Peptides against a protein of PDB entry 5EIB. Designs and how they scored, part 207

Target 1, 366 residues: chain A of PDB entry 5EIB
Amino acid sequence: VDLEPGTMDSVRSGPFGQIFRPDNFVFGQSGAGNNWAKGHYTEGAELVDSVLDVVRKESESCDCLQGFQLTHSLGGGTGSGMGTLLISKIREEYPDRIMNTFSVMPSPKVSDTVVEPYNATLSVHQLVENTDETYCIDNEALYDICFRTLKLTTPTYGDLNHLVSATMSGVTTCLRFPGQLNADLRKLAVNMVPFPRLHFFMPGFAPLTSRGSQQYRALTVPELTQQMFDSKNMMAACDPRHGRYLTVAAIFRGRMSMKEVDEQMLNVQNKNSSYFVEWIPNNVKTAVCDIPPRGLKMSATFIGNSTAIQELFKRISEQFTAMFRRKAFLHWYTGEGMDEMEFTEAESNMNDLVSEYQQYQDATAD
Target 2, 366 residues: chain A of PDB entry 5EIB as posed
Amino acid sequence: VDLEPGTMDSVRSGPFGQIFRPDNFVFGQSGAGNNWAKGHYTEGAELVDSVLDVVRKESESCDCLQGFQLTHSLGGGTGSGMGTLLISKIREEYPDRIMNTFSVMPSPKVSDTVVEPYNATLSVHQLVENTDETYSIDNEALYDICFRTLKLTTPTYGDLNHLVSATMSGVTTCLRFPGQLNADLRKLAVNMVPFPRLHFFMPGFAPLTSRGSQQYRALTVPELTQQMFDSKNMMAACDPRHGRYLTVAAIFRGRMSMKEVDEQMLNVQNKNSSYFVEWIPNNVKTAVCDIPPRGLKMSATFIGNSTAIQELFKRISEQFTAMFRRKAFLHWYTGEGMDEMEFTEAESNMNDLVSEYQQYQDATAD

## One batch from the design tools (peptide; made by RFdiffusion4, then SolubleMPNN)

Design b2_p21_4_s2 (from b2_p21_4, 13 letters changed)
Fold by OpenDDE base, seed 3:
Structure b2_p21_4_s2 (fold): chain B 366 residues (1-366), chain A 21 residues (1-21)
Amino acid sequence: as target 1 above (366 residues)
Amino acid sequence: SELEEAQKEMQEWIKEVEEER
C-alpha cells in the first residue's frame, strides 16, 4: 500500500514482485507529502476503505488468521499517517487478532524531513493504543551499524533496508516454522509483553560482519550470542545498559547444539544480570530453528523488551517539543482537518509511556 | 522560506544533540 503509484512499480519489478497478487496493490495518486495528517485524515482516508477490502479478502482466505503485520515508516506521511489509520481500522474490525508492526523510527542522521518528530509522535500515540507488538527499527541505529560494524563509508537506504529485512526474517522465523517457541503472534505477545502498553521491542541481528571480514569470521554460537547482546547491534537507538530487560527472546537459526545455545544464553544472562529485572522469572526465551537463513550457516535474532527503549521516545519527544513550542508547521496538519489538541495528547501519551518504562526500571522485587 | 529556516534550525539542533551524546 502506498499513496504514491511509483512505489508499486518498484515492488512489482523487484525480485519478489511476483509473490504479491496484482489486486493487492492499493495505491493513491497523491502522496502524503511527509504529513501525518494527510496520511491519516485526507489522502489516506480516501484510500483506506479499498485497503480494508483487500485485508478482508485476504483474511477470509486464511485457514487460521492469527493477526496482522504492518511494516511502515514513522517519519513519512504515508507510513505514519495512513499506516496508523489502517492499524486503527483493522483493530476495530478484528479486535481479537494480534496487531504486530515493524515501525521504522526516523532519524535526522538519515533524513532531512523536518516534520518527522511530529509524524513519529502522532504515530507512537496510535501504536501505544492499537498494537500488541511493535518492533522499533531506528534509522539512526541502522545507520550506525552500517557505518561502524559493516564499515560502509556511505550507508544507503538499501543498506538500511537490508538490515530491516534480515531482522524481519529473524523475528518471523518462529512463525514460519511450526513447533518452535513463539510459534504464533499471540504466544510471542504473552512471552514478551508483561504489561499491555510496554510492547515496544528493540530488535538485533547476528552475524553483522563487514565485507572485508566475512571470509575470516567463524560463525560460532558464542560469537552470535555475544554479538546479539552487544548494545552496538541493537536496531533501536538506545543502550540496553541504561535500562533493564523486562523480557528477551533469542532466535537461533542453523545447525547447532541446543546444549551449546543454552550454555551460552545462560552465560550471557549471568554476565548481564544487572540489566534484567529480577521480578520477572524466566524472562529470557530461546528458540532454535535448524534451517539457516540464505547465505549463512547460522544466525541469531534478538528481541528485547527493555526499559531503555524510553531513550528512543525521549529523543523523539525532545525533537517534538522543540518544534511544537514554536508551533512550527502546525498549519500543514490543522489544514488537513487535524486538531492541535491531538499533538498535545500524543506528546502526553508518549511521556506517560516513558514514565511507565522508568517505573518498571526502578521497581524492585518486594 | 520559513520552511528552509526551520529546516536549518532543526538540523543545527540535531547537531547539538548529537554532539552531546
Scores: peptide ipSAE 0.016, ipTM 0.497, DockQ to the pose 0.030
Fold by OpenDDE base, seed 2:
Structure b2_p21_4_s2 (fold): chain B 366 residues (1-366), chain A 21 residues (1-21)
Amino acid sequence: as target 1 above (366 residues)
Amino acid sequence: SELEEAQKEMQEWIKEVEEER
């Protein structure tokens, strides 16, 4: 789905364009112009019914519909505005199904789009209310991984999207292979989301290795375990050491000893015990899939529900507040039928979410 | 344009916030 036709042509011409049904390409003509309100109230609203017709058709064709997965950017008007409109409409029609998102968070290091803080804040407001699981993929963290870890001098969107793809492949492993932990979206939600509003995940993937060091790096369970828990390996720009993990899932792929995985996972928890909440028993889940990812002998994917995710929301909130206090660009949103009150409501809800994470961070087992 | 000025102010503010971290 896109409000621009050129994106669909790019997907169709891509190496995997043929895996999608032609009728499942729904697109507009005008785009959203990086405006959430165009995506949500005007251009996106004109297209949403056509998307819902496709969603219904595909849902009816499922033997067992678990839920929906949306991949979108929160910085752009289509992914943010139309994406959240679509989430809302799907939630209304399928209230008992899991809504899962891969939400790409904007960063000033990656994009010069000035209104990204508005688009992100307005989107987060919708995600808090209408999603069950949200993987926070932060462009800032992706950029930092590309630059610092992968030693890319000038990270591109292609490099960032490669990390996103690896992460998405990792977190969906349990859904794609039988006999795994979190074998369905609902089980993932039950294991990862102790409180309904606190459903924002910090993903990570290992191994991440620069091209120059790849030949010298051993792929071992200890090294994967160490890297996936490294703050520098998180795909959300948060330091887990500044918060506490509510829940963690680790998904190992490849031929490895379950015993060694369990030992290393226990060791990393014990070493980092101060970074876990004490009042959620068995809050670390581990899965092993014998099938490695393509091109690797083994990998590990990390999913963290951490109170440190508030750092991401605080960053967006600070940027939002700086713009909103100046009434910068508000006329572009209000001109599309949006009320100024919706900005204040979205800001408030995001600040409430931050406060909730902080409350659970400070909670002791009394 | 008001847009370009606001863009510059935002970029300056982002730099200030990054330098304070």
Scores: peptide ipSAE 0.016, ipTM 0.515, DockQ to the pose 0.030
Fold by OpenDDE base, seed 4:
Structure b2_p21_4_s2 (fold): chain B 366 residues (1-366), chain A 21 residues (1-21)
Amino acid sequence: as target 1 above (366 residues)
Amino acid sequence: SELEEAQKEMQEWIKEVEEER
């Protein structure tokens, strides 16, 4: 789905365009112009019913519908505005189904779109209420990984999207291969989300290796485990050492010893015990899938529900506040039928979320 | 323009945040 036809043409003409049904390409003509309000109230609202018709048709074809997965950007008007409208409408129609998102957080290092903090804040407000689980894929973190870890001097969207695709493939491993931990979306939510509003995940993927160093690294379970818990490996620009893990899932892929995985996972938990809450028993889950990702002998995917995710929301909030205090660009949103009060409500809800994470970070076992 | 001013302020803010990290 897009409000611009050019993106759909690129997907359709791409190497995998044939895997999608032609009738499942729903697109607009005018775009959202990086405006959340256009995506949510005008251009997106005109298109949403056509998307819902496709969603219904595909849902009816499912033998057992678990839920929905949305991939969207929170910086752009389509992904942010129309994406959150779709989430709301799907939630209304399918209230008993899991809503899962891969939400790409904006970064000024990646995009010069000035209004991204508005789009992100307005989106986060909707995601807090209408999603059950959200993978925070932060363009800031992706850029930093590309630059610092992968040694790319000029990271491209292709480089960022490679990290996104690896992460998405990793976190969906348990859904695609029977008998694994978190074999369905609901089980994932039960294991990872101790409190309904605290459903924002820090994903990570290992191995991440620069092209020049790939030839020299033996992939081992200890190295994967160490890299997976490294702050520099997080796909959200947060330091886990500044918070506490509520829950963690680790998904290993490839032929490896389950015993070695369990030993390394225990060692990393013990080494980092100060960064876990003590009042959630068995809050680290591990799975091993014998099927490696394409082109790798083994990998590990990390899913962290950490109170450190508040650093991401604080960054967005600071950017939002700087613009909103000056009423910069508000007329673009209000001109599309949005109320200025929705900005303050969205900011308030995001600040409440930050406060909730901080509360649980500071909580001790009774 | 309002856009150019906001862009400049955002760029200055980004620079400050990067210098603090």
Scores: peptide ipSAE 0.019, ipTM 0.534, DockQ to the pose 0.030; fails the geometry check
Fold by OpenDDE base, seed 5:
Structure b2_p21_4_s2 (fold): chain B 366 residues (1-366), chain A 21 residues (1-21)
Amino acid sequence: as target 1 above (366 residues)
Amino acid sequence: SELEEAQKEMQEWIKEVEEER
């Protein structure tokens, strides 16, 4: 789905364009112009019914519909505005189904789009209410990984999208292969989301290796485990050491000893025990899939529900507040039928979310 | 322009955040 036709042509002409049904390509003509309100109230509102018709048709074809997965950017107008409109409409029609998102957080290091903090804040407000699970994929973190870890001097969108793809493949492993932990979206939600509003995940992936060092790196279970818990391997720009894990899932892929995985996972938990909440028993889940990812012997994917994710929301909030105090560009949103009060409500709800994470971070077992 | 001022302030903020890390 896109509000621009050119994006759909790129997907169709791409190496995987033939995987998708032609009739499932829904697109507009005008685009959102990086404006959430265009995506949500005008251009996106004109297109949403056509998307819902496709969603209904595909849902009816499912033997067992678990839920929906949306991949979108929160910085742009289409992914943010229309994406959140679509989420709300799907939630209204399918209230008992899981809503899962891969939400790409904006970074000023990656994009010069000044209104991204507005689009992100308005989107987060919708995601708090209308999603059950949200993987926070932060362009800030992706850029830092590309530059610092992968040793790419000038990271490209292609490089970032490669990390996104690896992460998405990792976190969906249990859904795609039988007999795994979190084999369905509902079990994932039950295991990962102890509190309904606190459903924003920090994903991580290992191995992350520069092209120059790949030949010298051993892929071992201890190294994967260590890297998976390293802040530098997180796809969200927050430091887990500044918060506490509410829940964790670790997904190993490849032929490895389950015993060794369990030993290493126990060791990393014991070493990092101060970074876990004490009042959620058995909050670390581990899965091993014998099928390695393409091109690797083994990998590990991390899913963390951490109170440190508040750093990401604080970053967006600070940027939002700086612009909103000046009323910068508000006329672009209000001109699309949006009320200025919706900005204040979105800011308030995001700040409440930050406060909730902090409350649970500070909570002790009585 | 209002855009150029907002861009400058965002760039300054990015620098401050990078210096704090």
Scores: peptide ipSAE 0.018, ipTM 0.525, DockQ to the pose 0.032

Design b2_p21_4_s3 (from b2_p21_4, 9 letters changed)
Fold by OpenDDE base, seed 5:
Structure b2_p21_4_s3 (fold): chain B 366 residues (1-366), chain A 21 residues (1-21)
Amino acid sequence: as target 1 above (366 residues)
Amino acid sequence: SALEEAQAEMAAYIAEVKAER
């Protein structure tokens, strides 16, 4: 789905364009112009019914519908505005199904779009209420991984999207291969989300290795485990050491010893015990899938529900506040039928979310 | 204008974030 037809042509002409049904391509003629309100109230609102018709058709064809997965950006107008409208409409029609998102967080390191903090804040407000699980894929963190870890002098969208793809493949491993931990979206939610509003995940993928070092790097369970828990490996720009893990899932892929995985996972938990809440029993879960990702002998994917995610929301909030206090660009949003009060409500809800994470961070076992 | 000032401030912030690279 897109409000711009050119994006759909790029997907169709791409190496995987044939995996999608032609009738499942829904697109507008006029883009959102990086305006959330245009995506949510005008251009996106005109297109949403056509998307819902496709969603209904595909849902009816499912033997057992678990839920929905949306991949979108929060910095643009389409992914943010229309994406959150679509989430709301799907939630209304399918209230008993899981809503999962891969939400790409904006960064000034990657984009020069000035209004991204508005689009992100307005989107987060919707995601807090209408999603069950959100993977926070932060362009800030992706850029830093590309530059610092992968040693890419000038990271491209292609480089960032490669990390996104690896992460999405990793976190969906248990859904795609039977008999694994978190074999369905509901089980993932039960295991990862102890509190309904605290459903924002820090993803990570290992191995991340520069092209120059690939030939010298051994892929071992200890090295994967160490890298997966490294703050520099998080695909959200948060330091887990500044917060506490509520829940963790680790998904190992490839032929490896389950015993070795369990030993290394126990060791990393013990080493980092201060960064886990002690009042959630069995809050670290591990899976091993014998099927490695393409081109690797083994990998590990990390899913963390950490109170450190508040650093990401604080960053967006600070940028939002800097513009909103000046009433910058508000007329572009209000001109699309949005109320100015929705900015204040969105900011308030995001600040409440930050406060909730902080409360659980400071909570001790009695 | 308040818009031009906000644009300039955001442009400066983006430039700072880019310079910390």
Scores: peptide ipSAE 0.020, ipTM 0.469, DockQ to the pose 0.027
Fold by OpenDDE base, seed 2:
Structure b2_p21_4_s3 (fold): chain B 366 residues (1-366), chain A 21 residues (1-21)
Amino acid sequence: as target 1 above (366 residues)
Amino acid sequence: SALEEAQAEMAAYIAEVKAER
């Protein structure tokens, strides 16, 4: 789905464009122009019913519909505005199904789009209320990984998207291969989301490899485990050491000893025990899939529900506040039918979310 | 279909990975 036809044509003409049904390409003629309100109330609202018709059709064809997965950017108008509109409409129609998102968080290191903090804040407000699981894929973190870890002097969207694709492949491993932990979206939610509003995940991946740098060096289970828990491998720009893990899932892929995985996972928990909440029993889950990613002998994917994720929301909130206090560009949103109150409500809800994470961070077992 | 081909490619890859055991 897109409000711009050119994006859809690029997907259709791409290496995998033929795997999608032609009728499932739903697109507008007028883009959102990086305006959340255009995506949510005008251009996106005109297109949403046609998308819902496709969603219904595909849902009816499912033997067992678990839920929905949305991949979107929170910085742009389409992914943020129309994406959250779709989430709300799907949630209304399918209230008993899991809503899962891969939400790309904006960063001024990656994009010069001035209004991204507005789009992100308005989107986060919707995601708090209408999603069950949200993977926070932060362009800040992706850029830093590309630059610092992968030693890319000028990270491209291709480089960032490589990390996104690796992460998405990793976190969906248990859904794609039988007999795994978190084999369905609901089971993932049960294991990862102890509190309904605290459903924002910090993903991580090991090994981090650039396109063309096939690190033929077979990583060991200890090395994978160590890298997976390293703050530098997190796809969200948060330091887990500044918070506490509520829940963790680790997904190992490749041929390895389950015993060795369990030992290393226990060791990393023990070494980092101060960074876990003690009042959630069995809050670390481990899966091993025998099938490695293509081109790797083994990998590990991390999913963390950490109170440190508040750093990401604080960053967005600070950027939002800096613009909103000046009423910068508000007329672009209000002109599409938004009220200024919706900005303050969205900011408030995001600040409440930050406060909730902080509360659970500070919570002790009585 | 392209989906069936992609599924077959994935199935073949899985089989290869299993056979290297």
Scores: peptide ipSAE 0.021, ipTM 0.479, DockQ to the pose 0.010
Fold by OpenDDE base, seed 4:
Structure b2_p21_4_s3 (fold): chain B 366 residues (1-366), chain A 21 residues (1-21)
Amino acid sequence: as target 1 above (366 residues)
Amino acid sequence: SALEEAQAEMAAYIAEVKAER
């Protein structure tokens, strides 16, 4: 789905374009112009019914519908505005189904779009209420990984999208292969989300290696385990050491010893015990899939529900406040039928979410 | 204007973030 036709043509002409049904390409003509309100109230509202018709058709064809997965950007008007409208409409029609998102967080390192903090804040407000699980894919973190870790002098969208693809492949491993932990979206939610509003995940992937170093690196279970818990490997620009893990899932892929995985996972928990809440029992889950990702002998994927995710929301909030206090660009949103009060409500709800994370960070077992 | 100031502040922030690369 897009409010512009050009993205659909790129997907259709791509190496996997033929796996999608032609009738499932729903697109507009005008785009959202990086405006959440265009995506949510005007251009997106005109297209949403056509998308819902496709969603219904595909849902009816499912033998067992678990829920929905949305991949969208929170910086652009289509992914943010129309994406959150679509989530709301799907939630209304399918209230018993899981809503899962891969939400790409904006960064000034990647985009020069000034209004991205507005689009992100307005989107987060909707995601807090209408999603069950949100993977925070932060362009800030992706850029930093590409530049600092992968040693790419000029990171491209292709380089960022490679990391996104690796992460998405990793976190969906348990859904795609039988006999795994979190084998369905609901089990993932039960294991990862102890409090309904605190459903924003920090994903991480290992190995992350520069092209020049790949040929010299032996991949071991200890190295994967150490790297997947490293803040530099997080796909959200947060330091886990500044918060506490509520829940963790680790997904190992490839041929390895389960015993060695369990030993290394115990060691990393013990080493980092101060960064876990003590009042959630068995809050670390581990899975091992014998099928590695393409091009790797082994990998590990991290899913963290950490109170450190508040650093991401604080970054967006600071950028939002800098513009909103000056009433910058508000007329672009209000001109599309949005109320100015929705900005204040969205900011308030995001600040409440930050406060909730801080409260649970500071909570101790009695 | 408040708009021009906000644009300038955000442009400066983007420039700072880019310079820290």
Scores: peptide ipSAE 0.019, ipTM 0.520, DockQ to the pose 0.027
Fold by OpenDDE base, seed 1:
Structure b2_p21_4_s3 (fold): chain B 366 residues (1-366), chain A 21 residues (1-21)
Amino acid sequence: as target 1 above (366 residues)
Amino acid sequence: SALEEAQAEMAAYIAEVKAER
């Protein structure tokens, strides 16, 4: 789905374009112009019914519908505005199904779009209320991984999207292969989301290796485990050491010893015990899938629900406040039928979310 | 205008973030 036809043409002409049904391409002509309000109230609202018709059709064809997965950006107008409209409408129609998102967080390191803080804040407000699980994929973290870890001098969107795809493949492993931990979206939510509003995950992937060192690096379970818990490998721009993990899932892929995985996972938890809440028992879950990713012998994917994710929301909030206090670009949003009060409500809800994470960070076992 | 000032400040911030790379 897009409000611009060119994106759909790119997907259709791509190496996997033939996997998608032609009738499942729903697109507009006018675009959102990086305006959340155009995506949510005008251009996106005109297209949403056509998307819902496709969603209904595909849902009826499912043997067992677990829920929905949306991949979108929060910096643009379509992914943010129309994406959150779709989430709301799907939740209204399917209230008993899981809503899962892969939400790409904006960064001024990657984009020059000045209104991204508005679009992101307005989107986060919707995601807090209308999703059950949100993987926070932060363009800032992706850029830093590409530059610092992968040694890419000039990271491209292709390089960032490679990390996104590896992460998405990793976190969905248990859904795609039978007999795994978190084999369904609901079980993932039960294991990962102890509090309904605190459903924002920091993903991580291992191995992350520069092209120059890839040939010389042995992939071992200890190395994967150590790298997976390294703050530099988090795909959200926050330091887990500044917060506490509420819950963690680790998904190993490839032929390895379950015993070795369990030993290494225990060791890393013990080493990092100060960064876990003590009042949630058995808050680390581990899965092993014998099928490695394409081109790797083994991998590990990390899913963290950490109070450190508040650093990401604080960054967006600070950028939002800096613009909003000046009423910068507000007329572009209000001109699409949006009330200025909706900005204040969205900012307030995001600040409340930050406060909730801080409260649980400071909570001790009674 | 307040809009032009906000645009200029955001542009400067983006440029600063890019220069710290």
Scores: peptide ipSAE 0.033, ipTM 0.579, DockQ to the pose 0.026; fails the geometry check

